Peptides against a protein of PDB entry 2AKA. Designs and how they scored, part 90

Target 1, 299 residues: chain A of PDB entry 2AKA
Amino acid sequence: MEDLIPLVNRLQDAFSAIGQNADLDLPQIAVVGGQSAGKSSVLENFVGRDFLPRGSGIVTRRPLVLQLVNSTTEYAEFLHCKGKKFTDFEEVRLEIEAETDRVTGTNKGISPVPINLRVYSPHVLNLTLVDLPGMTKVPVGDQPPDIEFQIRDMLMQFVTKENCLILAVSPANSDLANSDALKIAKEVDPQGQRTIGVITKLDLMDEGTDARDVLENKLLPLRRGYIGVVNRSQKDIDGKKDITAALAAERKFFLSHPSYRHLADRMGTPYLQKVLNQQLTNHIRDTLPGLRNKLQSQL

## One batch from the design tools (peptide; made by RFdiffusion4, then SolubleMPNN)

Design b2_p17_3_s2 (from b2_p17_3, 6 letters changed)
Fold by OpenDDE base, seed 1:
Structure b2_p17_3_s2 (fold): chain B 299 residues (1-299), chain A 17 residues (1-17)
Amino acid sequence: as target 1 above (299 residues)
Amino acid sequence: SSTLQAIEDLIAEIEAS
């Protein structure tokens, strides 16, 4: 029996082909967070490859529909260049940048038109995420002065949909009360029914402080809870530290930390992948009957 | 309408899985 997530991927591709992706309430997970919150690192940790654009300011300027598919082989495919298999993930990064620039031009503007990327790998669970531009307050370079609002409007096109789960990525080394991710999530999901909290940068917290209360879901309760992760440092990324080694270090971090040891089995990137796979699968089962009914009413 | 039907068929396939 084929898993539900790959089947929904085909549905998503079909909707994208007709240009209605933004208007359709498909079961999906949108990834939201401020710039430098660690969204890209979380996604790359799932794949175990460096493949997302990096840099200062707004890196993601178009929604990236990232379809992870468990497979015996490792390669990537874009919907906009069918038939081309990418085995070098650096080329994947370059293609994302090129395709982004093709639509947005040189002004570093944003576009709501998604890039659809499918990654086949033996190291992933079936999972589809929509990576959205990082929320920012300050325009950089040739960006329009209202770029903050343009990003927010783009995010709202996704996160306001009832069938959209929200992966809210927040850094632990910043005041959680000021988390851009949690603010936008609370605006569209005030009861915390659709939001999954991811807490990054736990290893960068000041000595004597911890995010235990957050991770235990006691500070800002979400029905779907919080999962802490430890990403590679910028130094590690620049030094091309292996993601597999980073995952081992993440496990060690949680196991050895006095405040997190008791939570260690419910923390870390591998656990996050598992939870997201399960939640998305269940969400698909719950939402598809309603989607079918809506579609039938249009036929 | 043909595209919508194809989408409906795919949804039906998903529900049957």
Scores: peptide ipSAE 0.148, ipTM 0.787, DockQ to the pose 0.130; fails the geometry check
Fold by OpenDDE base, seed 3:
Structure b2_p17_3_s2 (fold): chain B 299 residues (1-299), chain A 17 residues (1-17)
Amino acid sequence: as target 1 above (299 residues)
Amino acid sequence: SSTLQAIEDLIAEIEAS
């Protein structure tokens, strides 16, 4: 059986080219979370490279369609600059920033127009994610005072779609009951059918506290469950700590933690990537027949 | 439209895989 994710990537690119004129709901995973929830770090850990914009406040300001493709070579391509292969991931970061600024200006505004980035790597599983702007209540710089609502409206364009899975990223060192990611997910997916929970910053929890009940799916149950991850600290990111070393430290964290040891084989970035690959593949298989039928009615 | 047909063909390819 041919991999479905690369085929859907071509479909996604075609939809992007036509400006989503068709009333079609593509199978995809939208990544949602508050600012500083660790979304960008999770995505970079999948690739094993630093390539996403960093900074204070809102960083992702346009939807980033990140298409990971397992390949013998390592390089990136943008849909907006066809034919150019990026092998330096710092240049990838700069291109994201430049392309964002081209549309939004320098005022840190947002745009709903996606950036399409494909990364070929021997170190990734086939996986497509839509990274969305982090939810915030506080405008920064020259952002409009209603930036919170602009971000929410943008997110809703994705997460309200029936064929959209939601990767809800929440930090463990904050009150999960107040998680922006889980709140928006529950709003559009009240039965918890489309939501996958990711719990970050487990290593930053106070001594004597843990997220065991959350990770065991007992506190706020999701059909697709929760996966805990440990990302690099901001210090480690600034210091360009090797992601491979960070992944090893993550594994060690779960294995050595009294509250998480029994869950260790179902935790961590590599497991998350595997689960997302499988769930997306299955989701594509389940949804495409209906999509075909809908498309035929519009021809 | 021709674009919609191209998308249909792509979906058909996915279903056949």
Scores: peptide ipSAE 0.138, ipTM 0.781, DockQ to the pose 0.130
Fold by OpenDDE base, seed 5:
Structure b2_p17_3_s2 (fold): chain B 299 residues (1-299), chain A 17 residues (1-17)
Amino acid sequence: as target 1 above (299 residues)
Amino acid sequence: SSTLQAIEDLIAEIEAS
């Protein structure tokens, strides 16, 4: 059943080649969240490699269609440079930056034109995610003053699609009621049918506080629930802390935390990968029967 | 076009899987 995702990847690539891009209503998962919410870190944890651009402000400035494919080999390929296999993930990062700058220029602007990246790895489950720019209210560099709305408009091109699942990434150390991710999700998915909540920065919460009620799906219920994760700190990233070690620390965190230990088997990055793989697979199965006629009308 | 046919074939393959 997992084999549906690679087939949809091929379909996605084919549509990308004909310029459909954001107008596609393919079964997919869009990743949304405020800047510094931990979106990129979650994706890197899935791959087990540092490969995404880092920095302050808006790091992701183009949609990144990240296609993870379980394989016996480990390498990456970009749709815009077919035939080149990347085995050094630092080179993958550099290519993302270069390709982003090629389209957006040096002003740190955004573009709705997606970058398509496929990663083959024995360490991943089949999973396709669309990483979207982080929501922000503060322009940086030469960004236009309306950058917030440009980002929101871009996000809406994805999250309004009926076949789009929403991975809403929210930091636990901020007021969840003011989560940019959950706000946009609620706007386009008021019944919480398409939204999966990810809670990051659980390790950065004030002593004596926890997100147990959120993680138990009791505070802001989503049909698809919430999964907590613990990402590497910026210090750990700068210090090149190994992702494998970070994943072990994440497991230890949940197991040892009095508020989360009972949830530990349903928390953490590995569990999130499994859930997303299953959710996407099931979503593909549910949505594809009607896709042919719909897509034909759009071509 | 060949691309459109390829897309249709992929959809059919997915639906049949």
Scores: peptide ipSAE 0.162, ipTM 0.801, DockQ to the pose 0.130
Fold by OpenDDE base, seed 4:
Structure b2_p17_3_s2 (fold): chain B 299 residues (1-299), chain A 17 residues (1-17)
Amino acid sequence: as target 1 above (299 residues)
Amino acid sequence: SSTLQAIEDLIAEIEAS
């Protein structure tokens, strides 16, 4: 049986050619989270490479359609520069920044026009995610004072769609009741049917505290549950700590932590990748008949 | 449109898979 996700990648590319004028709801996973929630680190951990823009304030300023494809080779391709294979992921980062600036300018503005990036790697499962700008309340640079609402409006264009799953990324070292990701998810998915919770920064929680109740789906229940992850620290990122080593440390963290040991096999980045692959595959299968019918009605 | 038809063809391919 041919994998569904690669086929949907071709659909995604075709949708990109149509632009925003198409009222089509492609099955996808949108990634949402506040600034510094660890969203970019989660995505980079999937690839095992540093390739996303970093910095203070709003880093992601355009939707990034990230298509991960399991392959024997490792390289990246952008839809806007077909035929160019990137093997240096620093160049991938630079291309994202350049392409973002080309459309938004240098004022750190945002644009709803997606960047389409496909990454072939032996280290990934087939998985497509839409990385969205981080929610913020504070304008940076030459951003307009209403940038918060511009970001929210952009996110709503994705997360309000019925066929959109929501990967809500929240840091454990902050009050989860005030999580930007969980708030927006609850707004558009009040029954928690489309939301997958990711809890980051579990290693940065105050001594004597834990997120066990959240991870066990007891505090803020989601039908699709929560998965905890441990990302590299900013120091580790700056020091170019290898992601493979970080994944080993993550595994060790869960296994050795008194509050999480019993959950360890259902935690961590590798498990998250597996779950997302399965969830997306099943979601595609469930939604395609309806999508076909809608498409035919528009022809 | 031709693009919409191409999308429909891809969906059909997926359903046949």
Scores: peptide ipSAE 0.134, ipTM 0.779, DockQ to the pose 0.129

Design b2_p17_3_s3 (from b2_p17_3, 11 letters changed)
Fold by OpenDDE base, seed 4:
Structure b2_p17_3_s3 (fold): chain B 299 residues (1-299), chain A 17 residues (1-17)
Amino acid sequence: as target 1 above (299 residues)
Amino acid sequence: SSIQQEILDLIQELEAA
């Protein structure tokens, strides 16, 4: 079977070169979540590198089209600086920040213009994700008072598209009924057909509580289900704890936890990556009929 | 344009896959 994800990646790059229209409905996965939901950590865990902007408030301020490509080599490339290979992922982080600031300025504003980043790695499966700004209610710095609505409007440009799958990232240590990610997903996907749930911070739940019912898809059912993950703590990130070691700890967490042991083989970052690869591939195949006509209308 | 043709070619390749 031919790998469809790289073909769609090339298509995305070509459209970006001519100015992507907001009406483009390519098969893709948009990542949504509130601030501090663990969204960036999930993406970094796929790559096994720290490469996303960090800080307080809104860190992602432009859509990041993250194209993961399985390769024997490890490096990153940006569409806006073709030919430059990044092997230091700290430099990748700096480039994201610089390119973001180039468009948004220093006021911590947002822009709907995507950054296109391709990461080649032996540690990834072929997978394309669109990382979106974290939902927030509180402006920081020189952000406009309506920044919450600007972010929401930006997210809606992606998640309302029929061919967009939604990776909804929610922390387990907060009330899941009030999850920003699940709320926006329910708004645009009321039947739960396009939404994949990710539950983070399972290790931070109060003693005697668990998210078993959610992970078993019994509380807030999604057609595509839920996958639990355990990210590095902020202390671990600051201490530059190795992601590989963190992934081993994640596996141990699920295997040793009384509430999750029976689910352990269907939990964790490696399983999530596999599921997303499969679901995206299948979704591309399912959406191919009529794609030609739809895309031609955007040219 | 050349880019438009590339897009059309990629769509055709996707449909053939």
Scores: peptide ipSAE 0.274, ipTM 0.866, DockQ to the pose 0.130
Fold by OpenDDE base, seed 3:
Structure b2_p17_3_s3 (fold): chain B 299 residues (1-299), chain A 17 residues (1-17)
Amino acid sequence: as target 1 above (299 residues)
Amino acid sequence: SSIQQEILDLIQELEAA
């Protein structure tokens, strides 16, 4: 049996070439969360490289279709720059920024037109994620006052699709009842059938508090459950702390924490990557029936 | 178009997988 994820990747690329954009209902995982929820860090931890734009406010301003491909070699390719292989991931970051600015301008505006990035690496599982702009309530700089709604409208173009899984990223050090990620997920997936919860910043919770009930799927139950992760601190990122070392620290965190020790084997970035690979593969298989007719109607 | 045909071929390949 051929790998299903690469086939879907080729479909995504083909549809992108004809300008289908967000109207495509292919099996995919959309990443949603508030600003500073830790989305970028999760994705970078999958790759083991720093390659996503950083900054204040809305960092991701276009959807980023991130196609991870397990390979013996390590390099990146953009669909908009065919034939160019990037081996320096700082150049990948710069290309994302440049391509974003080319379309949105310098006013930190947003665009629903995806950037398609494929990363080949021996350290990744086959996995495709659509990184979406972080939800915000406050415009930054010269952003329009309705930027919140512009972002929401953009996200809705993806997450309302029946074949879209939702990776809802929420920080543990904030009230989960107010999680932007979980709110939007609940709006479009009220039964929690398409949503995978990621809880970040578990290491930043106040002493004596924990997210055990959430991680055990007891507080806000999702069919696909929750996975906790510990990302690098901003200080560690700025200091260029090695991601491998950070992943080891994450493992140690879960193993040593009284509230999470019993869950440790079902927590952390490596486990999340495995789960997402499996769930996406299974989801593709489950959505294959009728895909032909559905996709033909979208041409 | 050539891209449309490619899409159809990929769909068929995906269904056969």
Scores: peptide ipSAE 0.314, ipTM 0.883, DockQ to the pose 0.130
Fold by OpenDDE base, seed 5:
Structure b2_p17_3_s3 (fold): chain B 299 residues (1-299), chain A 17 residues (1-17)
Amino acid sequence: as target 1 above (299 residues)
Amino acid sequence: SSIQQEILDLIQELEAA
């Protein structure tokens, strides 16, 4: 069977070329979570490279359509600068920042116009994610006072779509009942049919506490379940700790933790990537019926 | 347009996959 994800990628590119953005109802995975929930780290761990903007507050200010493509070579391409192959991922980060600033200005505003980034790598599975701005309640710097609502409205344009899966990223060291990601997911997917839970910062939980019940899908059940991950600390990121080493440490964490060792084979970034590849592939297949009519109506 | 035709062709490929 032909890999469906690359075909959908080509559709995404084509629709982008004609100005379609959040209104596109293609099979996709939208990544949602509060600021500092660990979204960027999860995405970078998939690639094995540091390439996303970093900082306090709102970092992602435009939707980032991240298309991961398994390949024998490693490089990145942007849809807005076709023909340029990026092999230095610092240059990728700089291009994201530059392209974001070009549209939004330097006032830390947001825009609903996506950036399309394709990453070829031998270390990835085929996977497309739409990284969305982190939810926030407090404007910082020169952000507009209604930034919270602007972000929310932007997210809603994606997550309300029938064919959108939701990757809800929540930190374990915060009250999950107050998770921004899970709240928005519950609002648009009350039956938990389209939501995949990611629990970050498991290594930062207080001694004597754990997220076992959540990870076992017993506390806040989702049809598609939860996957725990351990990302690099901010100190490790600033210190340029190798992602490969971090992934090894993540594996060790789950294997050695009394509360998680029995789940270790169904946890961690590599497993998450595999699950998302499978989920997206299956979701594409399931949404194929009627796709022609739906897409034609959008032309 | 050429892009619209490309979209239709891709849909056909998806349906055939």
Scores: peptide ipSAE 0.306, ipTM 0.880, DockQ to the pose 0.129
Fold by OpenDDE base, seed 1:
Structure b2_p17_3_s3 (fold): chain B 299 residues (1-299), chain A 17 residues (1-17)
Amino acid sequence: as target 1 above (299 residues)
Amino acid sequence: SSIQQEILDLIQELEAA
């Protein structure tokens, strides 16, 4: 059996070439979460490179279709810049910023037009994610006062699609009942059939508290469950702590924590990658029936 | 268009996978 994810990637690229954007009903995983929830860190941990824009406020301002492809070589390619291979991931970051600014202008506005980035690496599993702007309530700088609603509208264009899985990223050091990610997921997926929960910042929880009940899928049950991860701290990022070392620290965290040690084999970034690869592959297979008719109607 | 044909070919390949 051929890998299904690369085939869907080629479809995504083809539809993008004809101007299809958020209206695509392809099997995909949309990443949602509040600003600073840790979405970018999760994605960078998959690649093992620093390559996403960083900063305060709204950093992701266009959907980023991130296509991870297992390969013997390591490089990145953009759909808008065909034929150029990026081997320096700092240049990848700069290209994302430049391409974002080209479309959105200088006022830090948002655009629903995706950036398509493919990363080849020996350190990744085949996986495609659509990184979406972080939900916010407060406009920054010259952003329009209704930026919150613009972001929500953009997210809804993706997450309302039946073939869209939702990777809901929530920080553990905040009240999960008020999670922006889980709220939007519940709105469009009230039965929790399409949502995968990611819990970040487990290492930043108050002493004497834990997210065991959430991770055990007992508090806010999702059919596809929750996976906890530990990202690099801002200090670690500023200090350019190696992601490989961070992954080792993450493993150590789960193994040594009295509330999580029994879950350790089903936690962490490597396990999340594996689960997402499997979930996406299975989801593609499940959605194949009728896909031809659906896609033909979009031409 | 050529892109439309490519899409149709990819759909067929997916169905065969």
Scores: peptide ipSAE 0.313, ipTM 0.882, DockQ to the pose 0.130

Design b2_p17_3_s4 (from b2_p17_3, 8 letters changed)
Fold by OpenDDE base, seed 3:
Structure b2_p17_3_s4 (fold): chain B 299 residues (1-299), chain A 17 residues (1-17)
Amino acid sequence: as target 1 above (299 residues)
Amino acid sequence: SSILEGIEELIEQLKAS
């Protein structure tokens, strides 16, 4: 059987090329979370490279359709510049920034027009994620005063779709009951059928506190459960700490923590990647018959 | 299998349109 994720990737590319990406409910995973929730770090940890824009405020300002493809070679390609292979991931970052600025201008505004980025790597599983702007209440720079609502409206274009799974990224060192990611997920997925919870910053929780109840799916239950991860600190990112070393430290964290050791085999970035690959594959399989019918009706 | 083939055909038709 043909790999289902690459098949949907071709659909995504085709729809993006014709400007009809909003008309079809493609099986996909949208990544949502507040600013600084750790979304970009999770994605970079999957690839094992630093390639996403960094900075204060809203960093992701356009939807980024990130298509990870397992391959013997390592390079990236953008849909908007076909034929160019990027082997330097710093150049990938610069291209994202340049392409974002080309559409949004210099005011740090947002645009709903996706950037399609495909990364071939021997270090990834087949996985497609749509990285969305971080939810915020405070405009920065020359952003419009209603930026919060603009971001929300953009997110809703994705997460309201029935075939969209939601990767809700929440930091453990904040009140999870007030998580922007979980709130928006609950709004559009009240039964918790489409939401996967990711808990970041577990290493930054106050002494004597833990997120065990959340990770065990006992506090705010999701049908698809929660996966905890430990990302690099901002200092480590700025210092370009090796992601492989960070992943080893993450594993050690879960194994050595009294509250998480029993969950360690179901935690961490590698496990998250595996789960997302499996869930997306299964989700595509379940939705393909309906998708075919919809496509046929639109032709 | 038939579904996948149909989708691939539709993709090609979309690209050609």
Scores: peptide ipSAE 0.050, ipTM 0.725, DockQ to the pose 0.726
Fold by OpenDDE base, seed 5:
Structure b2_p17_3_s4 (fold): chain B 299 residues (1-299), chain A 17 residues (1-17)
Amino acid sequence: as target 1 above (299 residues)
Amino acid sequence: SSILEGIEELIEQLKAS
């Protein structure tokens, strides 16, 4: 059963090679959230490496199909440059930036053409995520005035698919009722069947406030629940704070916080990774019969 | 399982196309 995710990865690669087929609904997890919601940090925490573009405003400008594969060795590979193994994750970041700019130009525009990145690591569970551009309302730089709608349209191409799970990333230090991630999730998944909530920035909440009700799935119930995480601060990221140390600090945060201590074993990045692996594996198993039939009908 | 094998075969067919 552990091999189901790699199997779907091979399907993804094959489809990418022949061009995206909008008629194929592959089991996958799309990551959605507003800009600065902490999506990139969550993904980097899974890998334990800094490898995603950073900056103000929009950083992810193309869908990033991130395929994490448990392996005895650590390296990354891009589908667009087969045979090249990246062991320096700074080079991975640079390649993402270069490949993004190659397609979009330097105007900070977006493209629906995915980047396919596979990361082999002994520190990851098998997990595939599609990182999507952060939702925004304000164009920056040379972005087109309708960038908000372009991003939304791009997201909708993924999240409207029945076999797409939605990882909705929302910051706790903002009004959750107005979370862009949860809004779009509710729009396409009104029953909350496909959405997994991630609450970031729990450490940045005002004194005397907490997100306990959200994390206990009492405020905006999702079938698949919520998982809180604590990411590195921007200062920590700029200072190249070790992710391992950050994960330890995250654990300490939940264990020591009066509002979250009772939830600590079901919080944090490692638990999130485990849950996502299990959720995706089970989801693939459930969708495989239908997927087989659809694929066969197209051959 | 037989279904997984079927999927693998389909992958190969897709790659060949």
Scores: peptide ipSAE 0.072, ipTM 0.749, DockQ to the pose 0.748
Fold by OpenDDE base, seed 2:
Structure b2_p17_3_s4 (fold): chain B 299 residues (1-299), chain A 17 residues (1-17)
Amino acid sequence: as target 1 above (299 residues)
Amino acid sequence: SSILEGIEELIEQLKAS
């Protein structure tokens, strides 16, 4: 069977090159969540490298189409600079920042024009995600007062599309009923058909509390369910704690926790990556016939 | 496979345009 995800990646690249990305409902997974919900950590844990911009406030200011490709080699490539192979992931981070600033300027504005990044690695499954700006209510720096709505409008351009799956990232140490990710997902996917829930910061919950009911899909049911993960702490990130060690700690957390032990085989970042690969592959298979017909009618 | 081939052809056409 042909690899469906790489096929769609080539389609994404072709449409990006001609500037028609916004008009095509490609099968994809959009990542949504509030600022500091743990989105960047989840994505970096998939790659096993630190490569995303970090900081306070709005860090992601353009959509990042992150194409993970299983390969025997490890390197990154940007669509905007074809032929340049990045093997230093700090340079990848710097390129994201530079390319973002090139389009948005220095005022920390946002742009709907995506950055296309492909990462080849033996440590990843084939997976494409669209990382979107974190939802926020507070402008920082020279951001316009309506930045919250600008971000929302940008997110809506992706998540309203029928072929878009939604990876809703919510922290467990906050009220899930007030999750920005789940709110926007519920708005555009009221029946929970396109939404995959990710619960971060399970290790930061108050003693005596747990998210078992959420993770068992009993509190706010999603057709595609919830997956819990444990990311590095901010201290660990600042201290450059090894991601491999963090993934081992995550596994230990679920296995040793009385509320989550029975779910441990269906939790954690590696399992999340596997599920997303499968979900995206199946979703592409289901949508390709319709997509082909639509493309043929437009060309 | 037929659907995939059709999409691949479309991709090539897009690249050539």
Scores: peptide ipSAE 0.071, ipTM 0.741, DockQ to the pose 0.695
Fold by OpenDDE base, seed 1:
Structure b2_p17_3_s4 (fold): chain B 299 residues (1-299), chain A 17 residues (1-17)
Amino acid sequence: as target 1 above (299 residues)
Amino acid sequence: SSILEGIEELIEQLKAS
């Protein structure tokens, strides 16, 4: 039997090619969060490479369907330029930026048309995520004054779908009650059935405070729970700190922290990747029968 | 298995369209 995640990847590619990807209720995980919540850093940590656009304001301006595939070799491919293998991940970043600008223009507008990126690597588990633009209230540059609502409307196209799981990324150093990610998740998933919480910036919390209650699923309970991660700081990124070293530091953080040591085996980027792989696989298995019937009736 | 095969067939049909 073929792996379920690669099977759905082929469906995603096929529907994207005919311009119907956004309209399909495919089993998938949408990544949501405010700007600078750490979404891109989480995705880069999965791959172990710096390959996503960086900057201030709205960096992700199109949905990015990121398909991670375990392989003996390491390279990336875009659906919009089939046959070209990228082995330099700096070139991957540049291609994302170029393809984004090609569609949105120079005004830093947004587009609901996804970019499909597949990354083959021996260091990843099979996992597909849809990275969505970060929620913001402040237009930048030539962005329209209603950019906040445009982003929200784009996100809603994904997260309102019944087969869409929601990876809600929230920074721990901000009031979680006001988390953009958790707010949108609660709006479309009021019972917390489709939402997976990711808590970033745990290392940036004020002294004497912790997110233990959140991580133990006691404050804002989600059926699928919360996983804490520690991303590289901006200083670390600017200093080109190796992601492998950052993952070791993350492990050390959880093990040494008095509030988190008892949770350490259920925290961190590697554990998050494993959980997402398992949850997505199971979710696909549960939804495929209904999806088959729906597709068969439409084609 | 039958479900997966059905999905694979649909994928091929989509590619041909």
Scores: peptide ipSAE 0.090, ipTM 0.762, DockQ to the pose 0.751

